# Peptides against a protein of PDB entry 1LOE: the designs that were tried, part 37

Target 1, 181 residues: chain A of PDB entry 1LOE
Amino acid sequence: TETTSFSITKFGPDQQNLIFQGDGYTTKERLTLTKAVRNTVGRALYSSPIHIWDSKTGNVANFVTSFTFVIDAPNSYNVADGFTFFIAPVDTKPQTGGGYLGVFNSKDYDKTSQTVAVEFDTFYNTAWDPSNGDRHIGIDVNSIKSINTKSWKLQNGKEANVVIAFNAATNVLTVSLTYPN
Target 2, 181 residues: chain A of PDB entry 1LOE as posed
Amino acid sequence: TETTSFSITKFGPDQQNLIFQGDGYTTKERLTLTKAVRNTVGRALYSSPIHIWDSKTGNVANFVTSFTFVIDAPNSYNVADGFTFFIAPVDTKPQTGGGYLGVFNSKDYDKTSQTVAVEFDTFYNTAWDPSNGDRHIGIDVNSIKSINTKSWALQNGKEANVVIAFNAATNVLTVSLTYPN

## One batch from the design tools (peptide; made by RFdiffusion4, then SolubleMPNN)

Design b2_p13_1_s4 (from b2_p13_1, 6 letters changed)
Fold by OpenDDE base, seed 1:
Structure b2_p13_1_s4 (fold): chain B 181 residues (1-181), chain A 13 residues (1-13)
Amino acid sequence: as target 1 above (181 residues)
Amino acid sequence: SSGSGSLGIGYTD
């Protein structure tokens, strides 16, 4: 199957390959998706849509993306809701904020969402997050309630390198996160 | 909580 790749390594004040939604914006070298204010929803969409699913054959393409993100919080114990990477229909708009990360509207499976996300969740929501209360990486399919999670230790202010890959042949999504510094 | 940010890709078909 076809492989689609996406990578953003640099940001600028005129980031033409992104469509900003909500409170998202760019500065000299950074993409800012939150103003550190309650209920803020900041989103950025890659300006060119992809063809990951063939509506005629039902075949799904491979997908690989890499990016770097930084969470700058006043301290590591009082942070925002988190950061999320998502794939959604091209006409997607910001969804419910807070614990729903601006990407989903329900903890119940909703096929009409047609959205897959990888969350880097820094806030414990008792209604759906892992009961241990750990900050975590989660894979979300049509619901904010992750189908799989793994504990993740936030390094406040440090760059996290992320690689997300989907293998269509095996139907496996892999997520890697490293702090090289 | 104090906000959320997301980066996404849209798909067609």
Scores: peptide ipSAE 0.502, ipTM 0.896, DockQ to the pose 0.778
Fold by OpenDDE base, seed 5:
Structure b2_p13_1_s4 (fold): chain B 181 residues (1-181), chain A 13 residues (1-13)
Amino acid sequence: as target 1 above (181 residues)
Amino acid sequence: SSGSGSLGIGYTD
C-alpha cells in the first residue's frame, strides 16, 4: 500500500502550498491559526488534494504526517479551543467554530462529514469532552465527540512535535506527541 | 471558548 506524507517545516508570508481559510495566516515563519479571539476560525489546507481513499475500490492508503505546534496561553481563563489536524473532502470549508474546532458541526455521528481529525483540545466542553476536564488528545471520526481520548499535559509556549500515522492494513491511527527540551 | 485553529488535508478519489 502506498504511503502519503505531509510535512511543512517553514511557513512564509507567501506560502503557496497552503490555502488559508478564515483567520489563518503566516508570520515569522510560523503558521498562526488563532489568537484565542472569540468568533475566529483559522484553518490552513494543503493546497494539493491527496489520494488516500478510493471510492471505487474502497482501498485506503497509508498516511503519515508530522508537524510542530505551539500553544501560548498566559492564563487559564482566556484560552482557545485547541488545535486540530484533520483530513476531509477536498472541497472542505470551515465548519462550526468554538468547541467544534471549525471542523465539525455535531457531537452525533454524521457519516456525511467524511472527516477524520486529531484534536489537541485545550477547552473543556461539557457536552462531549471527557468528564475529567483534562486537556486531551482525541481522535474524531465524523463527530466532535472523540471515539478515543487521552489526557495531555500542555507545556505552555513549548514546541510540541507530533506524528500522526495511519496504517491501512491494520486500520489503526497512531498519534505521538513529544516535548523536546 | 474563543478561537480555534486547524491544519488539514483535503482528499479526493
Scores: peptide ipSAE 0.525, ipTM 0.909, DockQ to the pose 0.748
Fold by OpenDDE base, seed 3:
Formats: C-alpha cells, sequence, structure tokens
Structure b2_p13_1_s4 (fold): chain B 181 residues (1-181), chain A 13 residues (1-13)
C-alpha cells in the first residue's frame, strides 16, 4: 500500500503533471476546459496514475479531493453541459457525444467502462436527466444516467468550492459544494 | 449544448 497526494495551486502553460485532451488548455493560471462552441470537449488528466484498486490484495483506497470551478451559464437554454470530475482507467480518452460530459457514451450501464464521475450539470437532457429539469449534481457510475442526483442552485460566474470524499469501508461517496462568497 | 469540460485521474492496479 502507498499514499499519493498532490496539489496544484495555479496552472501554467507547461503544466507537467497534466495530460491535456481535446480542447483543454491553461490561461491566466486557470485550467480552461470549454469553448463556447457546440460539441467541444476539453479534458485534463493527472499525468500519474493512482492505485485505488489492487487486484492482488482486493484493497480499495480511500480518497479525498478538492477543487474550485467557475461556470458561466446565464441561461439554461444555450449553455454548455457543465463540469465533471472523474476517475477512470489510465488509458481513458475523451468522449465526444453531445451531453455525455466528455466521459461517457451511453445512458446504459456499462460495467466495462470502469468509470466514476461527479457531474455538475447545467444542461437538461430529456433522455437521462432528472425530470424536474433542475441543474444538478450527479454521481455517475459507468453511465451518464446518474445513480443519484441533487438539485443545485448555480451562482453564475462565482467560484464553487467542491470536496469529494470516498470511504472504502462503507462504499460511500460524499460530494459537497459551497459558495464561499 | 455548447460543449463540456472535465478534470480526471487515471488509475491502474
Amino acid sequence: as target 1 above (181 residues)
Amino acid sequence: SSGSGSLGIGYTD
């Protein structure tokens, strides 16, 4: 067993610990993942793989991550799909299907995906999103159709602080979002 | 929609 930790307080153009995928890049010490253009996908992947599952011992690791993000979505009609944090196999590639947040490619459960994501979803997709149409936080396991969702009141253009924690003993993933200002 | 952005971590055993 081992403990892995890392921290990125600001982003630079030559960020060595990130693999940029799709349209993702850095500017003004921020990671910019989206362009305001239809059907674009921007991703950044931490360059060093982590060991959260050990097939030899069966051990599953606890983890906690925190980050700050900003979404500019003045209306709910002509907006991007939102922001997503994900954990996936090391060879994961961006997915380009509209509405799939660059991570998934189907609303059907696919165990072979081996991907878990936390979505901060700003666009209502009738086919899989909660029927109330609210912007929401979702936990996605091997599917864009969340296993659990909670309505989220977006503060447009404001910094949101997020903490995601996983307890391996209880198999519980906890997500918290706050607006400090 | 007008695109998506994501930040992730890859894992291996």
Scores: peptide ipSAE 0.533, ipTM 0.907, DockQ to the pose 0.775
Fold by OpenDDE base, seed 4:
Structure b2_p13_1_s4 (fold): chain B 181 residues (1-181), chain A 13 residues (1-13)
Amino acid sequence: as target 1 above (181 residues)
Amino acid sequence: SSGSGSLGIGYTD
């Protein structure tokens, strides 16, 4: 079965800057988000919310975030749904699991979600994923159906370095993934 | 499908 771990820095059992939701937990200095159990949802939130929207000016802030994650998929017949980075309202709670990645509830655009996500999707959901069936990176705006996708070759057990940047002036979100080792 | 994991940032006004 597939397992997913996440690392920005060293994680500890008493990690104070994370809010754990669902089955998310820390072990061996890594944030573990995926269990080898069907439909589990493991989430972690930064404990400090950001002010991405300026209510006074109506401007959206630029942001850049980077992290590493590891996916182990030793069993090709029983893979997890993948890993997702998301930005959502501070009071966000786990959403639908499985192919919805615990972040969304619909393949239809739902503005009430107020959620943007970057998915690193390791499971093909015929209802909304790219028809080629490839593991892929997707940008999701208020829907699990990505507005854009790119095929991604998973390297089992290897740390993937990810950079996500948003340019508010151009309204463009960029995602990069590399395997440095 | 055997689970999903996500890391999020909450935003506020």
Scores: peptide ipSAE 0.522, ipTM 0.906, DockQ to the pose 0.645

Design b2_p13_2_s1 (from b2_p13_2, 5 letters changed)
Fold by OpenDDE base, seed 1:
Structure b2_p13_2_s1 (fold): chain B 181 residues (1-181), chain A 13 residues (1-13)
Amino acid sequence: as target 1 above (181 residues)
Amino acid sequence: GYKRIGFSATRSV
């Protein structure tokens, strides 16, 4: 059985195992995805490609990932647009900004995207987000319109702990978020 | 097949 693992506890100014895209950068040991300006998109990719499935056997990998993130917006009641963990083609580039989170280009299912994402969405987009208007966690498959969502209360400026697990046997993706501090 | 994992964020306000 093949196993791949990595961890980054501190982010340095010369982080060679990350590919920075858009406005993504590191400062003071933090990975910062967006600049303090309007209409910004930032991404960071782990430089090593991940073996998701075996073409010979058809087996799909299980995985577990954990991370901590902070959304620090100047106005807690007007926050746009969100933060995303995603899995995409090796040559992926930033996609549409704003409500598309720099990961997708359509609310319609587009299998050519070949992208799966877990969104932490802070802004209500009427065209595709849950009608209750809640900030939410969403599972996105080839579309910014989530296949499943759950309400989430943003604690602005606080560290959130996230665990994402995928069980290949059941085809179930599990997401948990806590604010321990 | 191989893919890359990453993080993305946008700010519009």
Scores: peptide ipSAE 0.760, ipTM 0.969, DockQ to the pose 0.917
Fold by OpenDDE base, seed 2:
Structure b2_p13_2_s1 (fold): chain B 181 residues (1-181), chain A 13 residues (1-13)
Amino acid sequence: as target 1 above (181 residues)
Amino acid sequence: GYKRIGFSATRSV
């Protein structure tokens, strides 16, 4: 089975409290989003909303966030669907589970979702995932079908350091994942 | 406009 935990190392000037949704919970050191059981959706939200754009000017804010996650997948035949970082409406609730990662409801573009996600996808869904079947990082905009993907080799049980940055001037989102040696 | 940032993970089977 596969379990996923993570820790937030950086987001904004202050560490925010978390709103737990579904089966997510926290321990002293980690937030655990999934259990080693079937049919689970675990989410955690930063309690304080973030100001993404200025209503007066329309300008979008830059942001950078860093976090660490661990996936324990001792059995390659019994893996979870994945882990995702997302930005959603303030009243966001868990969405469709499984391959939709609890964040989306369709592979079709749906602007009403108003959700952007970075997925760390560990399960191949033939209907929308890259055809090579690789575990991958994806950028999802209002759809579980990523607008861009990159193959990612999971290191079982090891901490992955992630940095996500958005440059509003260029409208470019960058994602980096490293396994420290 | 305001949004919330979050984390999600799922398991089907």
Scores: peptide ipSAE 0.687, ipTM 0.955, DockQ to the pose 0.664
Fold by OpenDDE base, seed 3:
Structure b2_p13_2_s1 (fold): chain B 181 residues (1-181), chain A 13 residues (1-13)
Amino acid sequence: as target 1 above (181 residues)
Amino acid sequence: GYKRIGFSATRSV
């Protein structure tokens, strides 16, 4: 049995256990991904690779992650695309295609992407997002087109608590989001 | 067998 765990409660100016990509940076002890400018990508990766699949036994790891985020987006007319928590190949690089949240590059399923993401999507893209136009949480497997979505009412400027868990035995990924305050 | 985890965000418009 192998277990890897880590926690970052305060993001410092020299956070060496993170790999910053694009315009991602830390300020005021927070990880900031999106600048208030057009055509920007910001990412941050945990520097240590995570062993999620055992090639010898074929076993897939369980995991639980939790985080808190704040989005300032009072209306849909001046809003960024949203953000993702994602799991990707070790050499993953930011993607610049519009609406793909910096993670994917197509709405078509592409197994070679080897990327799973939970999206917190604040921008409606007619080509792949749920037709109701709601801001939503999505589970993305090798495509920006989510395999499952749920409407999510953004509380502007409020802290949201997220828990993401994966049960390897059942192959079920669960996502919970709450606004405790 | 190994992956990296992280966060990503974009602003397209």
Scores: peptide ipSAE 0.736, ipTM 0.965, DockQ to the pose 0.817
Fold by OpenDDE base, seed 4:
Structure b2_p13_2_s1 (fold): chain B 181 residues (1-181), chain A 13 residues (1-13)
Amino acid sequence: as target 1 above (181 residues)
Amino acid sequence: GYKRIGFSATRSV
């Protein structure tokens, strides 16, 4: 089968294969999504569109992605709102900020968004988040209200290694997060 | 169909 792959281990000041949106930028070879201010939204898209669905056959692509992220908050007990990996239409733009993570606009299922996200949610939004109030990983399909969640303990300032895999045959998305250090 | 992959983050505190 056809395979497309890419890797970015360091981010330069002229990262032409990224589309920066909102407050996203690169500094010190790191992709930084938010500014050190309140009420910020930042995104970065890989510039090359990914062929994930064949309209003729209906087949959906398998994929595996891995990345490392850091949340470095001044107050470990007051962190909002979170970080997401997402797959969206090619012309996607930043959506609602805050608890919507810049990716969605509704807790109701909205098929028009055509967006799937894996959220690493650091802030409890009573209207849609799990009632236990835990920080969590969530799988979001066309809604900020996750179809599945798992509690996640933030290690402030530490690098989290993430692997996300999708098996098209089983229609199963898996997410793994570890703090190796 | 084609999609773009990306990262997003928000900060409100």
Scores: peptide ipSAE 0.764, ipTM 0.969, DockQ to the pose 0.913

Design b2_p13_2_s4 (from b2_p13_2, 5 letters changed)
Fold by OpenDDE base, seed 3:
Structure b2_p13_2_s4 (fold): chain B 181 residues (1-181), chain A 13 residues (1-13)
Amino acid sequence: as target 1 above (181 residues)
Amino acid sequence: GYMRIGFSATRSV
């Protein structure tokens, strides 16, 4: 077996192990993905490709990732779309379609995208989001239309702790979000 | 197979 791990506790101005795309950048030791203006996309990729599955055996890797984030959204009337943690092909590029979080470009399932995302969605899109209109966490497989969602009560400006784990044996992805303070 | 991981965000309106 083989294990790959990394940790970034502080994001610096010369973070060479990240590939910045669109408007993504670092400031005050934080990764900042978008500006408070319309029609923006920001992404940051870990520069080293990750060995997700064995090309010879087909065995898929287990993984665990954790991060903290802050969203400033005091109301739902002037808010961005949210953000994702995602896994995509090595040559992945930012997508500019509205409401697709910079990762997808359709609500229809598209196997060729080969992209999985966990979304933290703050904007209600009638065409694909849960009908209750709640801000939500979603698991997205090759589509912005989540295969599963759960309502999430955003605490404005507060740090949220996230843990995402994948068990290859059971093919189960788990997501947890807490506000410790 | 190899993939890249990352974060992405947008503001549409």
Scores: peptide ipSAE 0.744, ipTM 0.966, DockQ to the pose 0.820
Fold by OpenDDE base, seed 1:
Structure b2_p13_2_s4 (fold): chain B 181 residues (1-181), chain A 13 residues (1-13)
Amino acid sequence: as target 1 above (181 residues)
Amino acid sequence: GYMRIGFSATRSV
């Protein structure tokens, strides 16, 4: 088997291994996805395509990814809409903003999306989010309506450590989030 | 098959 890995600990002003989309940019060694204005979408893609499955056998790769993120909202009681890690077709472009997180266009299952996401959703959308209204982590497959969710308490302005792992043998995706600070 | 990984965020407020 082959293994592909990468690590970015500091983000520079000319980050050649990232494709910036929408309002995504780097500043002060941080990747910043949104601007300090309303109704923005920002994305950043790793420039190198990832070999997710074997075209001959159909076998899907195992993977583990870890990252740190910060949501810094001016008002911790009114935060919209959220942050996502996603895997999408190589030519992926920003999708619908707002509650669709710039990744999806529908709450209905759409296989043509070919997109899997882990959402860190800060805003309650009555049409598809869990009815308890909690901020939550969700696993999204070809739809903004998560196949599974878990409540998550946002610590505004604090660094969250995330680990996402996929076991191809069991077809299980696990997500862990901690606030170590 | 090949795909790209990335991050996305939206701000509405």
Scores: peptide ipSAE 0.765, ipTM 0.969, DockQ to the pose 0.905
Fold by OpenDDE base, seed 2:
Structure b2_p13_2_s4 (fold): chain B 181 residues (1-181), chain A 13 residues (1-13)
Amino acid sequence: as target 1 above (181 residues)
Amino acid sequence: GYMRIGFSATRSV
């Protein structure tokens, strides 16, 4: 079975294996996606396309990804929207619609977007987010309106470890988030 | 089929 793997432990100033979009950039060995400025979007794509689907067999690949993130959100009323790990068509472009995390452009299901995202959502959008208003992890398929969510208690400024795994045989995507420290 | 993976974040307000 063919396997593609990569790892970026430190993000350098000349990270050639990333495609930066919007306001995304690297600094202090970290990928920075957002600025403390309203109406901004920042993205970074792995430069090499990933072979997700076998055209001969129709089989979808299994995958496991892990990353560490930090969110600085000292209060709940002055926060950014959150961020996503996403998979999208090769020519994906940043989306500027507010609240759509730069990935989607509607709360309506749109299969033509061909985009799947795991959201770490820190801003309550009454039109599509869980009614309890909690910060949450969501699975987004072709829409910002998650097909499944789980409440997540953000630890301000702390490093969170995330593991996302997809099992093609069961068609199940799993997300785990831990604060090791 | 090929796709790209990445990270995306926004601040709307």
Scores: peptide ipSAE 0.753, ipTM 0.967, DockQ to the pose 0.831
Fold by OpenDDE base, seed 4:
Structure b2_p13_2_s4 (fold): chain B 181 residues (1-181), chain A 13 residues (1-13)
Amino acid sequence: as target 1 above (181 residues)
Amino acid sequence: GYMRIGFSATRSV
């Protein structure tokens, strides 16, 4: 079975295996996606394309990814808009900001997006987010309107550990988030 | 088929 893997524990100023987009950059060994200003969008892509599916058979690969992220907002009661892990076409560029998280452009299903995302959404957008208004984790397929969500309590400034796994045989994507400290 | 993985974030407040 073909297997590929990579790991980045610390981010340096010459991180050649990342493609920075928008306001994304590295500082103090951290990947920082947004500037400390309003109306910012930042992304970072792993530079090497990932073999996600077999073009001949259409079979999708299994994958597991883990990462740690921090949201550090000056006001823990007013945080927007969120953080996203995504898989997109190799030539993907930043999309709509704000509630679209820089990944999507519509709440309507758009297959041309060819983008799957796991969102960690800190801001309630009435038009597409769960009606309870909770911050949430969402699985997004070609739309900012998640196909599934679960309430998530942000711990401002704390490191969240995330594991995302996809089982191709069952077509199930699993997301786990913990605050270990 | 090949794709890229990445992270994205936005701030509006």
Scores: peptide ipSAE 0.771, ipTM 0.970, DockQ to the pose 0.892

Design b2_p13_4_s1 (from b2_p13_4, 5 letters changed)
Fold by OpenDDE base, seed 5:
Structure b2_p13_4_s1 (fold): chain B 181 residues (1-181), chain A 13 residues (1-13)
Amino acid sequence: as target 1 above (181 residues)
Amino acid sequence: FLNSSGSLGIGYY
């Protein structure tokens, strides 16, 4: 079986292994995806596409990624839409912003999207988010409407450690988020 | 609301 691994913990001014899209950039050894301004879609792509699907065998590779992110909201009442990790076809470009997180264009299932995302959603969109209104982690497949969600308590300004792993044999995607002490 | 988001992604083939 084929395995792909991805990890970034420190960023420099010339981060050559990332392709910045929209409003994303690096500063102070951090990847800044979104500033506290309106109507921004900040994306960063790993500069090398990964081989996940083998067209000859039909096999799907195992996948593991780890990263640390910080959400530093200006206040508790006016936050951005959230942070998203995604896997999309090569040559992917920013999609619809706002509640669609720059990754999707519809709440309806769209197989042509060919996109899987893990959202760390900080804004409640009535049309598709869990009815309890909680900030949440969601797994999104070809739609901004998650196939599964779990409530997540944001620690504002704190580093969250994330590990996302896909096991092709079991067809299970696992997400872990921790705030280390 | 800010109507803003950040994302980290990987292209695949």
Scores: peptide ipSAE 0.615, ipTM 0.932, DockQ to the pose 0.839
Fold by OpenDDE base, seed 1:
Structure b2_p13_4_s1 (fold): chain B 181 residues (1-181), chain A 13 residues (1-13)
Amino acid sequence: as target 1 above (181 residues)
Amino acid sequence: FLNSSGSLGIGYY
């Protein structure tokens, strides 16, 4: 079983290994996916696709990625829909915005999406989010309606360290988020 | 509230 990893530790205006979609761009210091305005969808794709599924054998690769993200809203109670990490077919384009996070188009399971995402969801959508209304981490498979969620307390403006790992042998995806400071 | 989102992704085959 093949193992793949994904890591970007430094960003700049000449970021050649990213394909920007929608409102996403880079500065000398960071990748900026959105601004504090309505109706924006910003995406950045790693420019080199990865081989994680062998159509002939059915084998799936192990996958590990780590990154740091910041949600910097005008204040802790006036935030947008959130941040999402996703794996999708190579020709993927921005999907429905707002609560669909620019990654999905339906709360119903849609196998044609072929998309897996980890959402860091800061806005409660009554139609599909956990009923407690908490901000949460969710694992999404072909639907914006998560197959599993965990409550998460946003620390506005602070860096969150994330590790996402998929073990092909056990078919288990793990997500960890920490605020080190 | 705002209705914006950002995402980081990787393509696969």
Scores: peptide ipSAE 0.556, ipTM 0.905, DockQ to the pose 0.835
Fold by OpenDDE base, seed 3:
Structure b2_p13_4_s1 (fold): chain B 181 residues (1-181), chain A 13 residues (1-13)
Amino acid sequence: as target 1 above (181 residues)
Amino acid sequence: FLNSSGSLGIGYY
């Protein structure tokens, strides 16, 4: 068995282990993915792919990831579509359309995308988001329409701590979000 | 709407 791990505690101006896509960049030791400017999609992709699926044995690896993010969205008027963490095939490309979170390109299920994302969605898209209109956390499997969602009360401008874990034995993905302060 | 978003990801194989 093997274990691969990495950690980025702060971001520099020349972050070699990230591939910046779209409008993503670093400033003040933070990764800035969007500044809530119209029609911008920012992505950052870890520069080294990880081995998750063994084609010979069919085994799928467990993984755990954690990160901290901040969203400034004091109201719902001029709000971006949110932030998402994703795992996708190595040749993944940024997608246009902020509502698709820069990861998907259609509201339809597409198994060929082979992409899993955890969205922290701040904008209600009538066509696919939960009908209650709440800001929400969603688990997206090959579709912008989440397979599961949970209402999320955004603490505006506060740092949120996120842990995402996948248990291959149970095929369960867990997401936790806390505001420590 | 702004039609804007940010994402952080990892490629896999």
Scores: peptide ipSAE 0.675, ipTM 0.945, DockQ to the pose 0.826
Fold by OpenDDE base, seed 4:
Structure b2_p13_4_s1 (fold): chain B 181 residues (1-181), chain A 13 residues (1-13)
Amino acid sequence: as target 1 above (181 residues)
Amino acid sequence: FLNSSGSLGIGYY
């Protein structure tokens, strides 16, 4: 089956392959999705949509994406909600902020969302997050309530390498996160 | 808490 790949290794002040939404912007070498201030929703979209689903056959393409992200926690009492990678309809706009990560609007399954996300969640929302309160990686399908989660230890200010791969033949989504340094 | 988040996304068709 067809394979699509997405990778951005460096960012600049004139990043032509990104569409910025909300509070997202670039510096000399970084994409900044949120500042350490209250009530921000920052998004960046890859400027070219991808063909991943064939409406005629129902077939889904293989998908692989890799990226590096950094979460900076300026202090112990002001914690943000986290970082999310998502795939959504081409005309997607920022959704509900805070615990909904700017990607979803409900904890209930909503097929009209047509959105799949991998969350790197740093804030415990009692209504839907794992009861242990751990920071976690979650796979979200049409809902902020993850279909699967795994505890994740945040290393503040460190670069996390992420690979997200979908195998259409096996219908398996794989998420890997490493701190190489 | 900050009530802030960031996301990186791809549009699909």
Scores: peptide ipSAE 0.592, ipTM 0.921, DockQ to the pose 0.830

